# Designs tried in a protein design run: peptides against a protein of PDB entry 8OXM. Part 3

Target 1, 371 residues: chain A of PDB entry 8OXM
Amino acid sequence: FKAEFRLAGGVNLPKIIDCVGSDGKERRQLVKGRDDLRQDAVMQQVFQMCNTLLQRNTETRKRKLTICTYKVVPLSQRSGVLEWCTGTVPIGEFLVNNEDGAHKRYRPNDFSAFQCQKKMMEVQKKSFEEKYEVFMDVCQNFQPVFRYFCMEKFLDPAIWFEKRLAYTRSVATSSIVGYILGLGDRHVQNILINEQSAELVHIDLGVAFEQGKILPTPETVPFRLTRDIVDGMGITGVEGVFRRCCEKTMEVMRNSQETLLTIVEVLLYDPLFDWTMNPLKALYLQQRPEDETELHPTLNADDQECKRNLSDIDQSFNKVAERVLMRLQEKLKGVEEGTVLSVGGQVNLLIQQAIDPKNLSRLFPGWKAWV

## One batch from the design tools (peptide; made by RFdiffusion4, then SolubleMPNN)

Design b1_p8_2_s1 (from b1_p8_2, 4 letters changed)
Fold by OpenDDE base, seed 5:
Structure b1_p8_2_s1 (fold): chain B 371 residues (1-371), chain A 8 residues (1-8)
Amino acid sequence: as target 1 above (371 residues)
Amino acid sequence: MTLPPVFD
């Protein structure tokens, strides 16, 4: 290891370390403290299995449908090491960086990212109607710019076209697999983009199995398909390549239901894997100040073990696990709102739910649904 | 195993 480290931003101040391997290659790693990486490690294993299923199918293999994965090594219940996603940038960093963000560069007369955030925070406790109106005002005055990512990174027109297709396929694959697994907390810092491949890397997988729906402000979208995410696909948006890649991904997932259920069942009943949302984690996720600067002292949550009888905890856990498995089985059967849908019908419903400005306006402001 | 000194 090199003697020097860097801090990554954010409340947990993860350490960026450089390691020289026995092969003489330098490898960057991220060391997280105060965080349980077991869920990230588990979700990466499920993504690797999904990739194996997608590579077995001829239609998904021809489309190169894959979820980008990274190595996670949990070291304790509160620490671990992650592979550094070299050559990636958070989509939030590219889009809404305060200095050189793409919105500021390409739309200097639009609202700033800070103005958008402030407007949405002011209505956070208001009615859904007031949230929707302010969200529409924000959206009108904050126009998408993510098309410029591929235009900046890929100057050759043939390469540009190929990379825009790679991006669109990556969004489709990760959206459908993320939906099946109930992946939440898809804010703009939890999604990286590879500057060479234009593929997305989903990080911080600590909200899964629809646990985003039990947050103080519940998640109302199946995946991130915001206006900038769509703008990166080019003129066809959610139509054509994206829709077809979602349908082909969903077809493979539905045809692999037994394998997916068996894997998720083993994970949900693993006594070493706590995937449940606790109230403190839920509060922490929706109290994160966006600004790197506010050192809020970690409230020592004194372990007031509320002596819930161990039997009541275990019965409650098993009942939640059963509910998650039932909902996963429904998704894999195409059961939405008590109706069995075709692959095309299910994908269409999910796209409509994800792009609905009424659903987007109800999200926690820190999710940045206008980006 | 002693964690590397990066954890100090």
Scores: peptide ipSAE 0.000, ipTM 0.392, DockQ to the pose 0.032
Fold by OpenDDE base, seed 2:
Structure b1_p8_2_s1 (fold): chain B 371 residues (1-371), chain A 8 residues (1-8)
Amino acid sequence: as target 1 above (371 residues)
Amino acid sequence: MTLPPVFD
């Protein structure tokens, strides 16, 4: 290891270290402390399996449908090492950075990211009607700009077009795979974009199996398909390439039901894998100061091990695991709201749910649903 | 190899 480290941003201040391998190659790594990377490692294995299924199918292989993966090495229950996603930037950093974010650069007369945030925070405890009205006002005064990512990074028109297609395919694949796995907490800092490939890298996989629905402010969308995410696809938006890639991904997932259920079952019953939402994690996810700039002192929550009877914990855990498996089976059968849908019908419903401003307005303000 | 004191 090099003698020096850098701090990454964010509340946990992950350490960026450079390691020289036995091959003489430098490899940047992210060291997280006070974080359980076992869930990230497990979800990366599931994504690799999904990629294997997508590569076996001719139609998804021809479209290069993949979810981006990175290496995770858990070292303890509270620490590990991640592969540094070299040449990636958080979509939030590109879009809503306070100094040079794309919204400020391209839409200087719109509301600032801070003004949008403040307006949505002021209504956080209000009615759904008041949240919707303020969300619509924010959306009118904060217009999407993510089209400029590909325009800035790819000056050649042929490359630009190819990268915009790669982006659209990456959004489609990750959205459907993420939905099947019930991946939550898809705020703008948990989604990286590769500056060379225009593909998305989903990080911080700590909310899975629809556990985002049991947060103090429940998640109301199946995946992130906000106005900027759609704007990055260009003039066709969700129609054409995105929809077709979602349908082809969903078709492969549904046709792989037995394999996916078997893998997820093994993971849900792994005693070393805690995927359940605990109250402290739930509070931490929705009490995070939305401005990564404030060094809040981490309260040492002393582990008061509430010695709950092991038997009641195990029975409650098994019933949650069974419900997750049942819901996964429903998704893979195309059962939505008690109705069996075709692949096209299911994908259409998910797109409509993800873009519905009524669903978006109900999200936690830190999710930044107006971006 | 002593891991640097990264995990304190």
Scores: peptide ipSAE 0.000, ipTM 0.390, DockQ to the pose 0.032
Fold by OpenDDE base, seed 1:
Structure b1_p8_2_s1 (fold): chain B 371 residues (1-371), chain A 8 residues (1-8)
Amino acid sequence: as target 1 above (371 residues)
Amino acid sequence: MTLPPVFD
């Protein structure tokens, strides 16, 4: 290991370290403390299994359908080491950086990212109609620019076209796999894009198995398919390549039902893996930037009073696990709202739900559904 | 590359 480290920012101040392997190669790593990386490690194992299924199928293999993965090594219940996603940038940094973000560069007369956030925060506690109206005003005055990512990074037209297809395939694969695993909407910072491959890397997998639906502001979309995400696909948007890649991914997932259920069952009943949303984590994930100052709750809340009878906790946990497995089985059967859908019907429903401005307007404003 | 704030 090098003697020096850098801070990545954030409250937990994760340490960026560089190490030289026995092979003489330098590797960057992220050391997190005060964070439970077991969920990230588990989700990466499930993604690797999904990739194995996608590579076995001829149609998905020919399309190069993969979900990007990174190495996670939990060291304790509150610390671990992650592989640094070298050559990636958060889509939020590219799109809405205050200095040089693509929206500011390409749409200097549009609303700023701050103006959009302020407008949506003002209506956060308002009716769905008021949220929708303000969301539509924001969308009119904040036009998508993510097409420029591939245009800036890939100057050769043939490379540009290939990379735009790689992006579209990556969005499709991660959207369907993410839906099956119940990842829901993803904050723009928790989606990285590789500057060489144009593939997405999903990080911070701390909300899974539809636990986003029990947040103080519930998720209303099956995956992130916002206007900028769609703009990155080019002129066809969600049609053609994206839809076909979603359908082929869903087909492989549905045809692998027993394998997926067995693995998720083992994970849900692992006594070392707490995937449930606790109230503190739920509040925390939807805190306002203005509230950062006062909530130093000394999480020295003595775990003493939540000695609710181990039996009642265990029964409640088992019922939640059973419900998650049942919903996973329904998704893999194509059961949506009590109706059995074809792969094409299910994928169509999910796309329509994900792009619906009424669903997007109801999301937590901190997650920036207008981006 | 600022890692996104892992929401803390």
Scores: peptide ipSAE 0.006, ipTM 0.472, DockQ to the pose 0.101; fails the geometry check
Fold by OpenDDE base, seed 3:
Structure b1_p8_2_s1 (fold): chain B 371 residues (1-371), chain A 8 residues (1-8)
Amino acid sequence: as target 1 above (371 residues)
Amino acid sequence: MTLPPVFD
């Protein structure tokens, strides 16, 4: 290890450390404290299995369909080491950085990211109709710019085309795999883009198995397919390459039902793996920037061991695990809203749900659904 | 505490 470390910023102040291997190569690592990395480690194992299934299928292998993975080593219930995703940037940093974000650079006359957030926060407690109207006003005055990511990074036209294709494939694969696993909290800081490959890296996997639906403001979209995400695909948007890659990913997932169910069943019943949404985590994920000042850190997580009878907790947990497993079985059978859909029908429904401005307008303002 | 080699 080098003697020096850097801070990555944020509330938990994760430490960036540089390690020199026996091969003489420097490897950057992220040491997190006050964070449970067990869920991230588990979800990375499931993603590696999904990648194995995608590599075995000729159609998905030819398309290079993969979900990007990183190494996670949990050290305790509140600490671990992550592989540093070298050469990645949060899509939120590229798009909506206050100093040099792509929206400010390419659309200087549009609403600022702060103005958009403020408008959506003002209507957060209002009707769905009022949220929709303000969301549409924000969308009219905040036009997508993510097409410029590939144009800035890849000056050669042939490389640019290849990287835009890699991006579109990465969005499709991660969207379908993420939907099957019920991956939530897909805000613009939890999605990285690789500046060399144009592939997405999904981080902070702490909301899975549709636990985003039980947040104080429920998640209303199956995955992030916002206007900037679509703009990065270029002129065809969600049609052509994206749709076909979603369909081929969904086909492999559905044909691998037994394997996926067996893996997720083992994980859901692992007593060392807490995947359930607790009230404190739910509040933390949807805290208002203004509410940070009054929550004194004195809620020791230790005091809410109200000894609910171990039997009633276990029975309630088992019933939640069973419901999650049943919903996973339905998704893998193509059962949506009590109807059995074809792969194309299911993928079409998910795309329509993900791009619907009525669903997007209902999301928590911190998710930034207008980006 | 020596962190175990994370990159085998």
Scores: peptide ipSAE 0.000, ipTM 0.394, DockQ to the pose 0.025

Design b1_p8_2_s2 (from b1_p8_2, 4 letters changed)
Fold by OpenDDE base, seed 2:
Structure b1_p8_2_s2 (fold): chain B 371 residues (1-371), chain A 8 residues (1-8)
Amino acid sequence: as target 1 above (371 residues)
Amino acid sequence: MELPPVFD
């Protein structure tokens, strides 16, 4: 290791370290403290398997449908090392950075990111009707700009078109795989974009198996398909390439039902893999100051292990695992809201749910559903 | 190779 480290931004101040390998190559790594990387490591293994299924299918292989993965090495229950996603930026950093964000640069007369956030925070405890009205006002005065990412990074028109296509495919693949796995907490800092490939890298995989639905403010969308995410696809939006790539990904997932169920079953019953939502995790996810700049001192949660009776915990855990497996089986059968759908019908429903401003307006403000 | 202290 080099003797020097850098701090990454954010509440947990991850340490960026440079390592010289036995091959003489420098490798940047992110060291997280006070974070359980076991869930990230497990989800990365599931994504690698989904990629293997997608590469075996001729239609998804021809489309280069893949979910981007990174290396995770858990060191303890509260520490690990991540591969540094070199040449990636959080979509939130590109879009809504306070100094040089794309919204400020391209739409200087729109509401600021801070104004949008403040308006949505003011209505956080209000009715769904009041949230919807304020969300629509925010959306009217905060217009999408993510089309400019590919325009800034790729000046050649042929490269620009190829990269916009790669982006659209990456969004489609990650959206469907993420939906099948019940991946939550898809705020704008948990999604990186590769500045060379235009592919998305999903990070912080700590909300899976629909555990986002049991947060104090439940998640109401199957994946992030907000206005900026759609704007990055260009003029066709969710139609054409995105829809077809979702359908082809969903076809492979549904046709791989037995494999996916068997693997998720092994993971859900792994005693080393805590995928469940706990009250402290729920508070941490929805009390995070939305300003990543404020160093709030992490309260030392002393591990008062309330010794609940082991038998009641195990029975409650098993019933949650069974419900997760049952819901995963339903998704892989195309069962939505008690109805069996075709792949096209299921993908259409998921797209409609993800873009519905009524669903988006109900999300936690820190999710930034207007972006 | 000492790992830099992960825990300050």
Scores: peptide ipSAE 0.000, ipTM 0.353, DockQ to the pose 0.034
Fold by OpenDDE base, seed 5:
Structure b1_p8_2_s2 (fold): chain B 371 residues (1-371), chain A 8 residues (1-8)
Amino acid sequence: as target 1 above (371 residues)
Amino acid sequence: MELPPVFD
């Protein structure tokens, strides 16, 4: 290991370290402290299985449909090492960096990212109608710019076109796989884009199995399909390539029901994997000011021993695990709101739910649904 | 068919 480290931004101050392998290659790694990476490691294993299923199918293989994965090595219940996704940038960094973000560069007369966030925070405790009105005002004055990512990175028209297709396929695959697994907390810092491939890398997988629905502000979308995400697809948006790639991904997932259920069942009942949302984690996820302000969490966890009988905890856990498995089985059967849908019908419903301004306006402001 | 990009 090199003697020097860098801090990555954010509340947990993860350390970027460089190591030289026995092969003489330098490899960057991210060391997270105060975070449980076991769920990330588990979700990466499930993504690898999904990729194996997608590579076996001729139609998904021809489209190169994959979810990008990275190595996770949990070291303890509160620490681990992540593979640094070299040549990636958070989509939030590209889009809404305060200094040189794409919104500021291409739309200098629009609202700033800070103004948008402030407006949505002011209505956070208001009615759904007031949230919707302010969200629509924000959206009118904050126009999407993510098309410029591929235009800046890929100057050759043929390469640009290929990379825009790779992006659209990556969004489709990760959206459907993420939906099946109930992946939440898809804010703009938890999604990286590869500057060479234009593929997305989903990080911080600590909200899965629809646990985003039990947050203080529940998640109301199946995946991130916001205006910038759609703008990166080009003129066809959610139609054509994206829709077809979602349908082909969903077809493979539904046809692999038994395999996916068996894998998820093993993971849900593994006592080493606490995937359940606890109240402190839920509060922490929706109290993070993205601003670097040094608020020391002097959470004096006064150990109020809520002596919940161990038996009541185990029975509550098993009922949550059963409910997650039932909901996963429903998704894989195409059961939505008590109705059995075709692959095209299910994908259409999910796209409509993900792009609905009423659903987007109800999200926690830190999710940045206007981006 | 994927629509070809409109090149300006």
Scores: peptide ipSAE 0.000, ipTM 0.323, DockQ to the pose 0.019
Fold by OpenDDE base, seed 4:
Structure b1_p8_2_s2 (fold): chain B 371 residues (1-371), chain A 8 residues (1-8)
Amino acid sequence: as target 1 above (371 residues)
Amino acid sequence: MELPPVFD
């Protein structure tokens, strides 16, 4: 290890360290403390399995459909080492950085990211109708700019075209795999884009198996397909390449039902893998930065939650696991709202749900559904 | 690369 470290930003102040391997190669690593990386590690294993399934199918292999993965090594229940995603940037950093974000650079007369957030926070406790009206005003005055990512990074037109296709394929694969695994909407900082490949890397997988639906502000979209995510695909948007890649990914997932159910069942019943949403985690995930001052949740797991009979906790857990497995089986059968859909019908429904301004306006304002 | 905030 090098003697120097850097801090990554954020509340947990993780350490960026450089390691020289026995092969003489330098490898950057991220050391997280006060964070349980077991869920991330498990989800990376599931993504690797999904990638194996996608590589076995000729149509998905030909399209190079993959979900990007990174190495996670849990060291304790509250610490671990992650592979540094070298040459990536958070999409939120590119889009809405206060100094030089793409919205400010390309749309200087639009609302600022702060103005958009403020407007949506003011209506957070209002009706769905009031949220929708303000969301539409925000969207009208905050136009998408993510197409400029590929234009800035890839000056050669042939490279630019191939990288825009790689991006579109990456969004499609991660959206469908993410839907099957119940990752839901993703914060703009939790989606990285690779500056060389234009592929997405999803990080901080602390919400899975539709646990985002039990947050204080429930998720209302199957995956993130906001206006900037769509703008990055270029003029075709969700049509053509994106839709076809979603359909081909969904086809492979549905045809792999038994394998996916077996893997997820083993994970849901693993006593070392806590995937359930607890109330403190749910609050933390939707807390305001201003409210951080008073609640130091000492996530001392040493708060003796009263000895509820181990039997009643186990029965409650088993009923949640069974519901997750049933919902996963429904998704893999194409059962949506009690109706069996074709792959194309299911993918169409999911796209429509993900782009619906009524669904987007109801999301937690912190997740910036207007970006 | 700042670590993404866990859901601001």
Scores: peptide ipSAE 0.005, ipTM 0.434, DockQ to the pose 0.122
Fold by OpenDDE base, seed 3:
Structure b1_p8_2_s2 (fold): chain B 371 residues (1-371), chain A 8 residues (1-8)
Amino acid sequence: as target 1 above (371 residues)
Amino acid sequence: MELPPVFD
């Protein structure tokens, strides 16, 4: 290890450390404190398994369909080491950075990211109709720019085309795998883009198995397929390459139902793996910037030992795990809203749900559904 | 505390 460390920024102030391997190569690592990395580690193992299934299928292998993974080593219930995703940037940092974000550079006459967020926060407690109207006004005055990511990074036209294709494949694979696993909290800081490969890296996997639906503001989309995410695919948008890659990913997932169910069953019943949403985690994920000042960290986790009989907790947990497994089985059978769909029908429904401005307008303003 | 070599 080098004697020096850097701070990555953010509330938890994770430490970037440089390690020299026995091979003489420098490797960056991220040391997180005050964070449970066990869920991230487990979800990375599931992603590696999904990648193994995708590599076994000839059609998904030919398309190089993979979900990007990183190494996670949990050290305690509140600390661990992450592989540093070298050469990645949060999509939010590229798009909506206050100083030099792509929206400010390419659309200087549009609403600022701050104006958009303010407008959506003002209607957060309003009707769905009022949220939809304000969301449409925001969308009209905040036009997509993510096409410029590949144009800035890849000046050669042949490389640019290849990287835009890699991006579109990465979005498709991660969207379908993320939907099957019920991955939530896909805000613009939890999705990194690799500046060399144009592939997405999904981080902070702490909302899985549809636990985003039980947040104070429920998640209403199966994955992030917002206007900038679509703009990065180029002129065909969700049609052609994206749709075909979603269908081929979904086909492999559905054909691997027994394997996926067995793995998720083992994980859901692992007593070391707390995947359930708790009220404190739910409040933290949807905390208002204005409310940061009053939450003194002195809510001792000890005082909500409401001694619910261990038996009632276990029975309630088992019933939640069973419901998650049943819903996973339904997804893998193509059961949506009580109807059995073909792979193409299921993928079409998920795309329509993900791009629907009525669903997007209902999301928590911190998710930035207009980006 | 020496962290064990995580990347062997």
Scores: peptide ipSAE 0.000, ipTM 0.358, DockQ to the pose 0.024

